# Ledger of designs, part 14: peptides against a protein of PDB entry 7Z53

Target 1, 150 residues: chain A of PDB entry 7Z53
Amino acid sequence: PRIKNQADCIPFFRSCPACPGSNITIRNQINALTSFVDASMVYGSEEPLARNLRNMSNQLGLLAVNQRFQDNGRALLPFDNLHDDPCLLTNRSARIPCFLAGDTRSSEMPELTSMHTLLLREHNRLATELKSLNPRWDGERLYQEARKIV

## One batch from the design tools (peptide; aimed at target 1 N55 S57 Q67)

Design b2_p14_2_s3 (made by RFdiffusion4, then SolubleMPNN; from b2_p14_2, 6 letters changed)
Fold by OpenDDE base, seed 4:
Structure b2_p14_2_s3 (fold): chain B 150 residues (1-150), chain A 14 residues (1-14)
Amino acid sequence: as target 1 above (150 residues)
Amino acid sequence: PIPTTELPSTLNLI
């Protein structure tokens, strides 16, 4: 095998092939996705990260938003707090740190940044609506219910 | 009683 160090590999699960029916050379996959976007990546897969992505200053179940910048009043992803922040190092003139998101690639691909931003906004919108509908829900309940909907 | 009204997602992905 070309790759000798397993630590250099990223684990992936291969999708099941679609049923054969035509004389095609291309292997089609069964689409088991329920949505185009896996919102789980917005929330982080690890508990410490998930907590850092939340606004813990209140009981509104919100995700943290950028404290320095907004997009015409709309939320942006919060900045990460990295030692030797690569975003700061690569573009010293912009002085913009890397974003903090559930997916570490958020600052690497503008498309991911956009999607995470969208889903951040949607989560916070949903949490706000859920708070209105359920005033007695605490921040944890609001966060979890909004997360389930996204 | 604590209300448990849920909100459907309005995110249009298609």
Scores: peptide ipSAE 0.017, ipTM 0.415, DockQ to the pose 0.028
OpenDDE base, seeds 1, 2, 3, 5: peptide ipSAE 0.013, 0.000, 0.009, 0.011; ipTM 0.407, 0.339, 0.432, 0.459

Design b2_p14_2_s4 (made by RFdiffusion4, then SolubleMPNN; from b2_p14_2, 7 letters changed)
Fold by OpenDDE base, seed 1:
Structure b2_p14_2_s4 (fold): chain B 150 residues (1-150), chain A 14 residues (1-14)
Amino acid sequence: as target 1 above (150 residues)
Amino acid sequence: EIPTTELPSTLNLE
């Protein structure tokens, strides 16, 4: 096992239950993701999350990026602002928060983190190119057209 | 935009 120290608790939150009718006693979790292949892992499945994932400071249609760190000059996922951030609790020395992405699992495995990072970069690349080709497009159109391509 | 810095060496993949 990667974590050998069992003296400290691993923060884990149980999945939120679906509230069935009174006749159903089996506890099932809520399906929080869309059932479609729509890149919801990048853009989120809910409007509030989707808005938080966007760079709303300009009209370039970009996704938000990390404001503290870069990977050799390349964008990284922005940090989340969780009240009880499991990443901060599991690695107390590094003090690195979990990443914010359309899928909350983005920080659970480095493979997921890398894929989300790549897709974020691709979206921003597409939005930038679309802006170059269509200078009169606003940020919303750029975002949506880039999203359609991804 | 606030300038970003490189990741700490401890976070870089070898």
Scores: peptide ipSAE 0.000, ipTM 0.177, DockQ to the pose 0.067
OpenDDE base, seeds 2, 3, 4, 5: peptide ipSAE 0.000, 0.000, 0.000, 0.000; ipTM 0.194, 0.153, 0.175, 0.182

Design b2_p14_3 (made by RFdiffusion4)
Pose (drawn by RFdiffusion4):
Structure b2_p14_3 (pose): chain A 150 residues (1-150), chain P 14 residues (1-14); non-standard residues A16 CSO
Amino acid sequence: as target 1 above (150 residues)
Amino acid sequence: SEELLRANENAQTL
């Protein structure tokens, strides 16, 4: 009904196999995320990304927030610096990149981005309250406690 | 609490 040219096709990449190039093993695929319901979409599933998501400028246990833009004085997710950045293509003049989150699909829909941004703010809210209660806690403890709650 | 949260987030540097 839409593609009249049968020489055309819809693009598709096979998933990456767990055992590349093998003739012995039955091909299986890979999960890049923790299977647990643990808010890995907020905090990341690999140690470097997790650090990059954290605010390292102080001992407050915060996740990093966008430094150029706010939503009526509230935090937005930080930008990611991707090579193949699809978000810039949606509006050339706006030059607004994809967001950095615990998962790489956070910008797929604005509706989805809103939920990520919401959980970012909630973490920072909890970490702030926990600091008021327990001034002796360092940045790592505040981070872990808020993460546990989220 | 909300003002404190904004202050904490705005205190972030790169």

Design b2_p14_3_s1 (made by RFdiffusion4, then SolubleMPNN; from b2_p14_3, 8 letters changed)
Fold by OpenDDE base, seed 1:
Parts: structure tokens; C-alpha cells; sequence
Structure b2_p14_3_s1 (fold): chain B 150 residues (1-150), chain A 14 residues (1-14)
């Protein structure tokens, strides 16, 4: 194997199977993505995840940001709250959780993390500008209109 | 608006 250190386990969770209840014997994975090009990698494909990605503490229509760290004053992705967090399990010394994004792979490689961070920043920028242009818009409308633009 | 955004970031509950 490529990984020489086998003293520690790499947490790898197999994709969930689609179980239609029929006599289909071939195992297929569940389709976890939307059928649209809708930036679901940023906003999530399911309502509970989408809600967790939003800053619900105000009416600015913003996405949630990291509360522990910033990039030279710029927002980072918030941390996830996974029971079996792969980032905590693989890097025990750093004790840094995985990032929360619409795509569960957001912490698998720096390129994905960077793109999700940029799109989060762009959404929040757009929502802020839309609020400036439309002071009477509520948080839901700001969020949805920014999402349409992204 | 920048100040409001920064305030929103700072006030978000972890």
C-alpha cells in the first residue's frame, strides 16, 4: 500500500447505498447532488445543511463564517460538527475540525477548500451589496438573490 | 455596510 504507517486508521466511510426495495441485486450509491447547476457545493443540496451554512443571527442573508480563525481579516469556512470528524481523526495534534460547506469534500484538498472559501466570500459580498442597494429587503430575500447571482 | 458586515461576523455564535 502507498501508506506505510498502518498503526493508525484512515477513516473512510463507504458511500450509502440506494435501496429501492426492489429485487435489484446491484448496489448503487445514492445520488446526493441536485440535478441542476445551482452552486449546491456552496449552499448544500438539502434544507438542513443549507440552514446550517447560513448565518441566522441577523437579517443580512450571509453565510456562516469561521469564528476561531481569519485569513488576514478575511472570512474562512466555518468548522463542521461531525461525530466522527475525519480531520480530527487523521491529524490528532492539530485538533482542527473539517470545514463545513455544501460539498462534504471541502476539506479533502486545499484547492476545494480555497474555492469554497472564495465562493462563500463572494456570496457574503453580494448579500452586503444587495442590502446596500435594497435596505428594505429581509435576510431571506438577500440570501436567495445573492444565491441566484453566484 | 462594511462595518455592519464585520459586526455580523463578530457576533455570530460558534
Amino acid sequence: as target 1 above (150 residues)
Amino acid sequence: MEAELQAAINSQTA
Scores: peptide ipSAE 0.019, ipTM 0.597, DockQ to the pose 0.567
OpenDDE base, seeds 2, 3, 4, 5: peptide ipSAE 0.000, 0.000, 0.016, 0.014; ipTM 0.167, 0.283, 0.515, 0.447

Design b2_p14_3_s2 (made by RFdiffusion4, then SolubleMPNN; from b2_p14_3, 9 letters changed)
Fold by OpenDDE base, seed 1:
Structure b2_p14_3_s2 (fold): chain B 150 residues (1-150), chain A 14 residues (1-14)
Amino acid sequence: as target 1 above (150 residues)
Amino acid sequence: MEEELQRAINSQKA
């Protein structure tokens, strides 16, 4: 095994099986994403998650950003609010929660984190620019139009 | 544009 220290528990959940109700005996996993290439890693594949990813405090159509930390003034992904946060469990000293993104794997590796952060920044940039060009647009339209561009 | 975004971020923190 790659991990030599077995004293620490790694929270790992097996993927849920798809149960189509047929005589298919081959175990297949449930698809947690949309069937489209639609940037669901940024916006989520379910309405509740999509809502949590949005900044609902204004009418600028922005995605939510980290409230505790910034990268030299630039936005970071917001933290998730998981009951059993694997990031907190794996590194109890740092006390840094997992990031919230459309894809739950956003905190799995730095490369994913960076890409999600980049796309979040791009969405917010686009939404801000669209607001400047269209001052009468509401937050929902700004969000959707920025999403279409991303 | 950057200023407006920053204001939005700051308003959320308040």
Scores: peptide ipSAE 0.022, ipTM 0.611, DockQ to the pose 0.631
OpenDDE base, seeds 2, 3, 4, 5: peptide ipSAE 0.012, 0.005, 0.020, 0.000; ipTM 0.404, 0.284, 0.528, 0.304

Design b2_p14_3_s3 (made by RFdiffusion4, then SolubleMPNN; from b2_p14_3, 9 letters changed)
Fold by OpenDDE base, seed 2:
Structure b2_p14_3_s3 (fold): chain B 150 residues (1-150), chain A 14 residues (1-14)
Amino acid sequence: as target 1 above (150 residues)
Amino acid sequence: MEEELQKAINSQKS
């Protein structure tokens, strides 16, 4: 039976099952991420998300950074723009939105937040250095080359 | 590098 009063429920959702093929003994979960190692936790697995993670205001190939806060002058992850932001809902007093990252769990675990922040900083450092070394490179090339190095 | 990054941050529109 389906629970009717959703207000009393902890929002645990089962993942969608993947096509089992010939394996009917194990319930496989569908994977919505990229199937190869590409640092998609930083850059996203989908083009729209990847674009949102980038600083598209210039041709420096940088990832987007937080516009409200910095860590002693160092970049932080940008905030997401969710209508029903779970971070705002869980901690209403802090009024801090969830971070935008390739991995949606970036705001669920401080360790992921820290790691994603570090990798964002490293990407931007690399892109900046690559721009210095290759002044003729455009933003797309800088972004992709920095991404390859990360 | 820090200066260029800061310039980029300042130019970014959210």
Scores: peptide ipSAE 0.018, ipTM 0.505, DockQ to the pose 0.658
OpenDDE base, seeds 1, 3, 4, 5: peptide ipSAE 0.014, 0.007, 0.015, 0.000; ipTM 0.444, 0.412, 0.469, 0.305

Design b2_p14_3_s4 (made by RFdiffusion4, then SolubleMPNN; from b2_p14_3, 9 letters changed)
Fold by OpenDDE base, seed 2:
Structure b2_p14_3_s4 (fold): chain B 150 residues (1-150), chain A 14 residues (1-14)
Amino acid sequence: as target 1 above (150 residues)
Amino acid sequence: MEEELQKAINSQRA
């Protein structure tokens, strides 16, 4: 259940239970992510998020990258655009927003941030190489084919 | 290819 009165309650949310089959007696949780291994941590499990993760300004099939920072010329994860960004609230002095990735936890653990960054770079590398090999491919095909490889 | 990638990065929406 959603706790609406945040003034009186500590906002602990319990996962929604999944309906078990007739042969399952263990309580399980509903999965809100894609049900298959598809690198959804990189690409997102929902179409709107997936679109936000893409560079839609061209037809190169690239993922979006950080516009403010680079790592020695190499791409970093883009920042999210959250109202009341928890990353800004956590470290007020750094003023660094949360990263936008398929996995919302990308900003919670540096290991995830690093992995997502690497996979983002790899996707963009693959898409770029695929464009070189297949100049007639459009951005959607480049994105999808790179995604299949990742 | 690298130049095109960089151009794409620079032209990306905020």
Scores: peptide ipSAE 0.018, ipTM 0.530, DockQ to the pose 0.632
OpenDDE base, seeds 1, 3, 4, 5: peptide ipSAE 0.000, 0.006, 0.015, 0.013; ipTM 0.300, 0.358, 0.479, 0.417

Design b2_p14_4 (made by RFdiffusion4)
Pose (drawn by RFdiffusion4):
Structure b2_p14_4 (pose): chain A 150 residues (1-150), chain P 14 residues (1-14); non-standard residues A16 CSO
Amino acid sequence: as target 1 above (150 residues)
Amino acid sequence: EFDPSRHAIDSSLV
């Protein structure tokens, strides 16, 4: 009903196999995230990304926030610096990149981005309250406690 | 919430 040219096709990349190039093993696929319901979409599933998502400027246990833009004085997710950045393409003049989050699909829909941004703010809210209660806690403890709650 | 390292990254992308 839409593509009249049968020489055309819809693009598709096979998933990456767990055992590349093998004739012995039955091909299986890979999960890049923790299977647990653990908010890995907020905090990341690999140690370097997790660090990049954290605010390292102080001992407050915060996740990093966007430094150029706010939503009526509230935090937005930080930008990611991707090579193949699809978000810039949606509006050339706006030059707004994809967001950095615990998962790489946070920008797929603005509705989805809103939920990520919400959980970012909630973490920082909890970390702030926990600092008021327990001033002796360092940045790592505040981070872990807020992460545990979220 | 200000983070100089994060500010440099975010500013370079817009």

Design b2_p14_4_s1 (made by RFdiffusion4, then SolubleMPNN; from b2_p14_4, 8 letters changed)
Fold by OpenDDE base, seed 2:
Structure b2_p14_4_s1 (fold): chain B 150 residues (1-150), chain A 14 residues (1-14)
Amino acid sequence: as target 1 above (150 residues)
Amino acid sequence: MYDPAQEARDAALV
């Protein structure tokens, strides 16, 4: 960014332009999301992100949860691992990193954070119940079946 | 929110 001072500036960045051919009279954005309704806001639109959102330490089909904080024993969104974390830059006193979710906007406002947290909890609830009903299902099947329900 | 990794991914799609 041209403006490096983060003390008096909110770090807004302009999206990348889509270049549909030679006649760029109207600036459109590139769509990086899946074109179909697949709950990509929860699970991500790309496989690398989807993997980072999953708890890969076991075969329970769960989404990853915050390892530092809980809400009265309830899961919170995991933190992202950003080099220049805008949440750390905008609120240096709180020292709370941005949350990792399928939608990069998960930390832009409390309502989005809350909804993503709720959907993460619901996925994990569903995967847990599905495991109880189907003890022989592996973690991939549990994850995908929970994802289909969500 | 600005995501440099997303910008890199977007650039790779062009």
Scores: peptide ipSAE 0.000, ipTM 0.187, DockQ to the pose 0.034
OpenDDE base, seeds 1, 3, 4, 5: peptide ipSAE 0.000, 0.000, 0.000, 0.000; ipTM 0.186, 0.217, 0.165, 0.194; seed 1 fails the geometry check

Design b2_p14_4_s2 (made by RFdiffusion4, then SolubleMPNN; from b2_p14_4, 8 letters changed)
Fold by OpenDDE base, seed 1:
Structure b2_p14_4_s2 (fold): chain B 150 residues (1-150), chain A 14 residues (1-14)
Amino acid sequence: as target 1 above (150 residues)
Amino acid sequence: MYDPAQAERDASLV
């Protein structure tokens, strides 16, 4: 097991229930993801999350990247700002927060983290190339056109 | 499955 110390609690929150109509007694969870193949794992399924995933400090249409760490000069996913961050609670020695991505599972396993990181890098590459080809495009158009390609 | 965003929303309601 990854966690050898069983004295620490693993934070686990039950999924929020969907509010069924008055006649449904079965508790179902809310689906937080889109039902489309739309790269929502990169861009989020909700507008507030999508905004938080963007680099709003410039007009380059880029996604936000990690400000503390890089992989040999390459971008990593930004950290999330969770009040009760499960990554901080499960690995107290490393003190590394969970990653922020369009899919909240981005920190559950290295394979997901890697895929989200690759797609973030690809978006930023595309947005950069699109800016080079179209110098007059603003950050919103660059972001949306890169998103359409991904 | 643990949803950190859900957990944050739930924490804000409390």
Scores: peptide ipSAE 0.000, ipTM 0.176, DockQ to the pose 0.041
OpenDDE base, seeds 2, 3, 4, 5: peptide ipSAE 0.000, 0.000, 0.000, 0.000; ipTM 0.191, 0.191, 0.214, 0.226; seed 3 fails the geometry check

Design b2_p14_4_s3 (made by RFdiffusion4, then SolubleMPNN; from b2_p14_4, 5 letters changed)
Fold by OpenDDE base, seed 1:
Structure b2_p14_4_s3 (fold): chain B 150 residues (1-150), chain A 14 residues (1-14)
Amino acid sequence: as target 1 above (150 residues)
Amino acid sequence: MFDPAQAARDSSLV
């Protein structure tokens, strides 16, 4: 939790249950992540999230980037659009949303934010280089080939 | 404790 003012509420959500069958004696949590080493922290584990993480405005196969802030001309993670955004709720004065990444924890600590930002930059670098090497590739192929490398 | 707003401001100043 990033709240300094204890007078405010802390949003706390319980994990979704797994329903393995008719004889549910123990509540277990659903595994929301893939079991594979597939950089799901960058790309997400679900198609809707994966789509939201992509720059769909062009055919360059790029990930979406922040539209408000840059790091010396370098890309930052895009902001999320959560109804109950923990970052907006915990820091109302700054009015800065949480970051959108494949891992929802991207905004929990600076180290995670930094790693997700680096991997986003690397994907976009790779996709750009792949486009230069393969001018005939479409945005989907560029995205998938960059994803395979990351 | 990480402040994403401060991190965003710091990143915008460079």
Scores: peptide ipSAE 0.000, ipTM 0.156, DockQ to the pose 0.047
OpenDDE base, seeds 2, 3, 4, 5: peptide ipSAE 0.000, 0.000, 0.000, 0.000; ipTM 0.170, 0.257, 0.174, 0.233

Design b2_p14_4_s4 (made by RFdiffusion4, then SolubleMPNN; from b2_p14_4, 6 letters changed)
Fold by OpenDDE base, seed 1:
Formats: structure tokens, sequence, C-alpha cells
Structure b2_p14_4_s4 (fold): chain B 150 residues (1-150), chain A 14 residues (1-14)
């Protein structure tokens, strides 16, 4: 396990039940994801999250990147701004927040972090190339066309 | 003129 300290609590919330109006006695979880294979792990399943994942400071259609750290000049995932950040709570010495991605699990395992980082880099690469090919495209069109390719 | 290298650096959270 990544966390060895059992003295600190890990904030873990149980999934909300789906309560369809029918007499279904079997507890199912609410679906919090899109019904499509739409790279929602990169872009989020809800509009507010999708907006927070975007660089809204310009019209380049880019996803937001880390402002504190880079990997040999390559972009990393931005940090989340959680009130009760589980990464800060579980590793007080490192003082590194959880990463922000379309999937909240982006910081659970290095493999997930790596895949989300790769897909973020690919989106930003595609949006950059699309801008070079289509100088008149706005940031929304660049973002959506890059998202369709990913 | 669009600079792809600058665009990548500008992909920040505001």
Amino acid sequence: as target 1 above (150 residues)
Amino acid sequence: MFDPAQAARDASLV
C-alpha cells in the first residue's frame, strides 16, 4: 500500500445509492460518469469540472497544466484545490496536493497519473497543431476538435 | 504570429 500510516484517517466516502422510484430492493450506486467512451477521464463528466480542467486565460483550446513543476520541460497535471485534500492529509511531509483530472482517481496510483498526464499532453499537442493549421479557429473549436481526436 | 512553444507554456490555471 502507498500509505503505511494507520494512525491517520483516510477520507473515504461511500458511493451514493441510486434510488429509482421502483421497489428495487437491490442497492446500486448512482452513475456519476457519462454513458459514452468519450475520454471523460481527461475532460470530466460534468461541465463545471470540464471548465476547471481548461486553460480559460486564452483562445488556444488547451487544458490547464501544473504551474509549479515540469518533467524536463514537459507539462504535468495541475493540482486540485480540495478543502480536505487526501494527498496532503496522508503525506504531510511531501506537501504535494492531489492532481486535478477528469477522473478523481488520478492521484491513487502512479500508472493513472502517468496516463492522465500523457493524454493531457496529447490534447495540448493536438490543439497546438490544429491552431497552426487553422489560425482562424477560436479556443472552443480547438478544444472540441482536439477532444474528438483524443 | 502563433508560437506553439509559448502556447504550451501558457496552458495555465487562472
Scores: peptide ipSAE 0.000, ipTM 0.143, DockQ to the pose 0.099
OpenDDE base, seeds 2, 3, 4, 5: peptide ipSAE 0.000, 0.000, 0.000, 0.000; ipTM 0.248, 0.275, 0.145, 0.223; seed 4 fails the geometry check

Design b2_p14_5 (made by RFdiffusion4)
Pose (drawn by RFdiffusion4):
Structure b2_p14_5 (pose): chain A 150 residues (1-150), chain P 14 residues (1-14); non-standard residues A16 CSO
Amino acid sequence: as target 1 above (150 residues)
Amino acid sequence: SEEEEIYQNALIPP
């Protein structure tokens, strides 16, 4: 009903195999995230990304926030610096990149981005409250405790 | 508001 040209096709990349190039093993696929319900969409599933998501400027245990833009004085997710950045293409003049989050699909829908942004703010809210209660806690403890709650 | 204060705390100083 839409593509009248049968020489055309819809694009598709096979999932990456766990054992590349093997004739012995039955091909299986890979999960890049922790299977646990652990807010890995907020905090990341690989150690470097997790560090990049954290605010390292102080001992407050915060996740990083966007430094150029705010939503009526509240935090937005930080931008990611991707090579193939699809978000810039949606509005050339706006020049607003994709967001950095615990998962790489945070910008797929604004509705989804709103939920990520919400959990970012919630983490920082908890870390702030926990600092008021336990001034002796360092940045790592505040981070871990807030993460545990989220 | 509380959220604005949390936001100021989340910013990286120059």

Design b2_p14_5_s1 (made by RFdiffusion4, then SolubleMPNN; from b2_p14_5, 6 letters changed)
Fold by OpenDDE base, seed 5:
Structure b2_p14_5_s1 (fold): chain B 150 residues (1-150), chain A 14 residues (1-14)
Amino acid sequence: as target 1 above (150 residues)
Amino acid sequence: SEDEEVTRLALVPP
């Protein structure tokens, strides 16, 4: 996907940003999902947010996952804790809050939600494999090494 | 090597 107007865009793709105001065709959306992604937005650009996105309950270097829902056993993004949650207001009957991710707009675009979910799973997969290969690595090293690979 | 193993893991689909 090629986005010419980069105003108010997310540096999501390696070569192209993701722009909520851009008219993305179905083909461009598919291409975006298959392109290399800048995972910096998955981990959060600010340290407090980055810490909130991590599972700090163990030394496995994992990102936090949803505690209420799974996708056929696979991880979903954790929910945020917003006072005025726009996702809850969108469909009051569904009662599904916004996801917590590196970008606050992750719940606004389904393709971003999906990609963040995929990269969450990939990070946790990598961290798990790295733990198997390097059993002496602590959670910080596992997290950082997995982050570098993603 | 450790680096080679890490590289191989990165190339394996989840």
Scores: peptide ipSAE 0.019, ipTM 0.544, DockQ to the pose 0.035
OpenDDE base, seeds 1, 2, 3, 4: peptide ipSAE 0.017, 0.015, 0.015, 0.019; ipTM 0.497, 0.483, 0.491, 0.534; seed 3 fails the geometry check

Design b2_p14_5_s2 (made by RFdiffusion4, then SolubleMPNN; from b2_p14_5, 7 letters changed)
Fold by OpenDDE base, seed 5:
Structure b2_p14_5_s2 (fold): chain B 150 residues (1-150), chain A 14 residues (1-14)
Amino acid sequence: as target 1 above (150 residues)
Amino acid sequence: SEDEEVTALSLVPP
């Protein structure tokens, strides 16, 4: 899946060009990418990164979302805060930073961006629903339980 | 699970 709202579409710059080939080649590449990305890539494999991917402003157990853009009211990945942001350096006119995700390729490949975005939305949906069902749970519990369900 | 995640994503149009 891709971002549906093209009016608010964030431009991407692919660092790796797609290999030309048959439909089979394209399909194999897509399948390989899908198999490579799991929930750990959404949440971050290291604790410092995992914390940076969370919304720590409340006790809702949410992942951080983009503060500048949405996709028809739905969340997008947050921007990273890199000093030498390659997305900014590559496309000076767009002035759009790279996304912050567990996989650095999330800004390089729109397919990965879409996948991470969907899982982000699902996590936040689950956390929200879990909060409704368990109003006494704190943010850590909500985050962990939603993470386990995803 | 990873398989569940992939399955869920497959149900969403690109």
Scores: peptide ipSAE 0.008, ipTM 0.449, DockQ to the pose 0.029
OpenDDE base, seeds 1, 2, 3, 4: peptide ipSAE 0.017, 0.013, 0.009, 0.011; ipTM 0.512, 0.479, 0.454, 0.457; seeds 1, 2, 3, 4 fail the geometry check

Design b2_p14_5_s3 (made by RFdiffusion4, then SolubleMPNN; from b2_p14_5, 6 letters changed)
Fold by OpenDDE base, seed 4:
Structure b2_p14_5_s3 (fold): chain B 150 residues (1-150), chain A 14 residues (1-14)
Amino acid sequence: as target 1 above (150 residues)
Amino acid sequence: TEDEKITQLALVPP
């Protein structure tokens, strides 16, 4: 690898190649339209990050949501707490910090932001419904069960 | 059962 400092690398997994049927020289990946979403990118792969992504103020098993903004009453990703926030520095007039998500690229790619937002909402929906169905469950149980479904 | 409730919830649209 050209880059010796692995800390500067974004973890990336290459998709599996599709079976070459014809004399196609172009490598195609397997169609993932019917694949399940890997929610690990939403919940964070590291425990400290995972905890920061949760709403720990209650026992509802919810993910943390933005405290400043909503989308017509719907949740948005929470902001990160960065000392030198590149999002604030890039567009000072907007005054919008970078989002906190399981994937650090969430603020870099609007597509990821959207997906993380949707899955955030879905998790919180599931956790809420699970609480209704199982009122005896604590926040950890609700969080884990909702996570399994997403 | 709890498992049934979870399964049902997963199939219910928002």
Scores: peptide ipSAE 0.024, ipTM 0.576, DockQ to the pose 0.035
OpenDDE base, seeds 1, 2, 3, 5: peptide ipSAE 0.016, 0.019, 0.019, 0.018; ipTM 0.541, 0.565, 0.553, 0.572

Design b2_p14_5_s4 (made by RFdiffusion4, then SolubleMPNN; from b2_p14_5, 7 letters changed)
Fold by OpenDDE base, seed 4:
Formats: structure tokens, sequence, C-alpha cells
Structure b2_p14_5_s4 (fold): chain B 150 residues (1-150), chain A 14 residues (1-14)
């Protein structure tokens, strides 16, 4: 869709801004995206958000994962903690709150959800591997190094 | 990187 007013769009690092769609059907197709994506969007551009996206319960440098659901044993994005969660309100039968990610569009666009999920899994995989290769690295080091690789 | 791979996939027509 053509963006009429950039001010109405959500900014996206190294990508085109995304405006809330009207009658546009959003496909769960990652290759439907026309803009380049920076993995930094998975990590959040603001430090408070970035911290919330991390698993701070250990020194493994992991991103936080969903504690309620998995995809055949694979990680899903953690849920956000929103009062009056719009995802719950719009689809009451699903009972799935909005996901927490580096970009709020993760819950708005299924393709972004998939992308963020993929990169979440990859980060955690990398961090795990890096821990194995570098046992002395702390969680911060693991997190940062994995982030650079993603 | 995975970021690049995802980006590349996004450029491939469905």
Amino acid sequence: as target 1 above (150 residues)
Amino acid sequence: SEDEEVTKLSLVPP
C-alpha cells in the first residue's frame, strides 16, 4: 500500500515506515515485505525495551521466550504486558495477547511475527552455541555477540 | 547473518 502521510506511520529502522492499514489484507508471508529488515528491530531500539526482551534470569545472553506456548517445542515471542491488550480485545476467542518485540508491528503483521520469531530462535541458538564455544563469556557478552551475528 | 537472509527472502516474489 502507498503511504499517504509518513507521520501516520510507525518508524522502522532501515525500512519503510508502516502505516496502519485500512481494508488491506495482511498476508502471513514474510516475502510479502518490500522493505529491508534490520535484525535490530528484534532487539528493540530503546534500552528499556531491549532489556525487557532479554531473559535476565540467567547469564546465557538469551532473548526472552513465551512462557505459555511453544511451536512444536520451538520458542515463540514473549507476550507483552499491556493493560487493555488490543490483541485480546480484537480476538476474544483466541485469547492471545500481543507479542513483545523490538517493533510493535510484530503483533500487527503476521509476517513480522514470523520474522521476529525466526530471529528470536536464531539469536538463542547462536547465544547457546557461543556459550559452548566460550564458557567464560557472561550473559552480556553472549547477548551482544549473538546480536551482531544475527 | 540471519537478518540478511530474512531480508533476501522478503525480496523474493511469492
Scores: peptide ipSAE 0.016, ipTM 0.463, DockQ to the pose 0.025
OpenDDE base, seeds 1, 2, 3, 5: peptide ipSAE 0.014, 0.014, 0.013, 0.013; ipTM 0.465, 0.485, 0.482, 0.489; seed 2 fails the geometry check

Design b2_p14_6 (made by RFdiffusion4)
Pose (drawn by RFdiffusion4):
Structure b2_p14_6 (pose): chain A 150 residues (1-150), chain P 14 residues (1-14); non-standard residues A16 CSO
Amino acid sequence: as target 1 above (150 residues)
Amino acid sequence: SPRELHPDDRNLTT
């Protein structure tokens, strides 16, 4: 109904195999995330990304927030610095990149981005309250406790 | 590929 040219096709990349190039093993695929319901979409599933998501400027246990833009005084997710950045293409003049989140698909829909942004703010809210209650806690403890709650 | 903060977002604040 839409593609009249049968020489055309719809693009598709095979998933990455767990055992590349093998003739012995039955091909299986890879999960890049923790299977647990643990908010890995907020905090990341790999140690470096997790550090890059954290605010390292103080001992407050916060996740990093966008430094150029706010939503009526509230935090937005930080930008990612991708090589193949699809978000810039949606509006050339706006020059707004994809967001950095615990998962790489946070910008796929604005509706989805809103849920990520919401959980970012909630973490920082909890970490702030927990600091008021327990002033002796360092940045790592505040981070872990808020993460546990979220 | 590794993911990181955009240069515009590296000077972190409270």

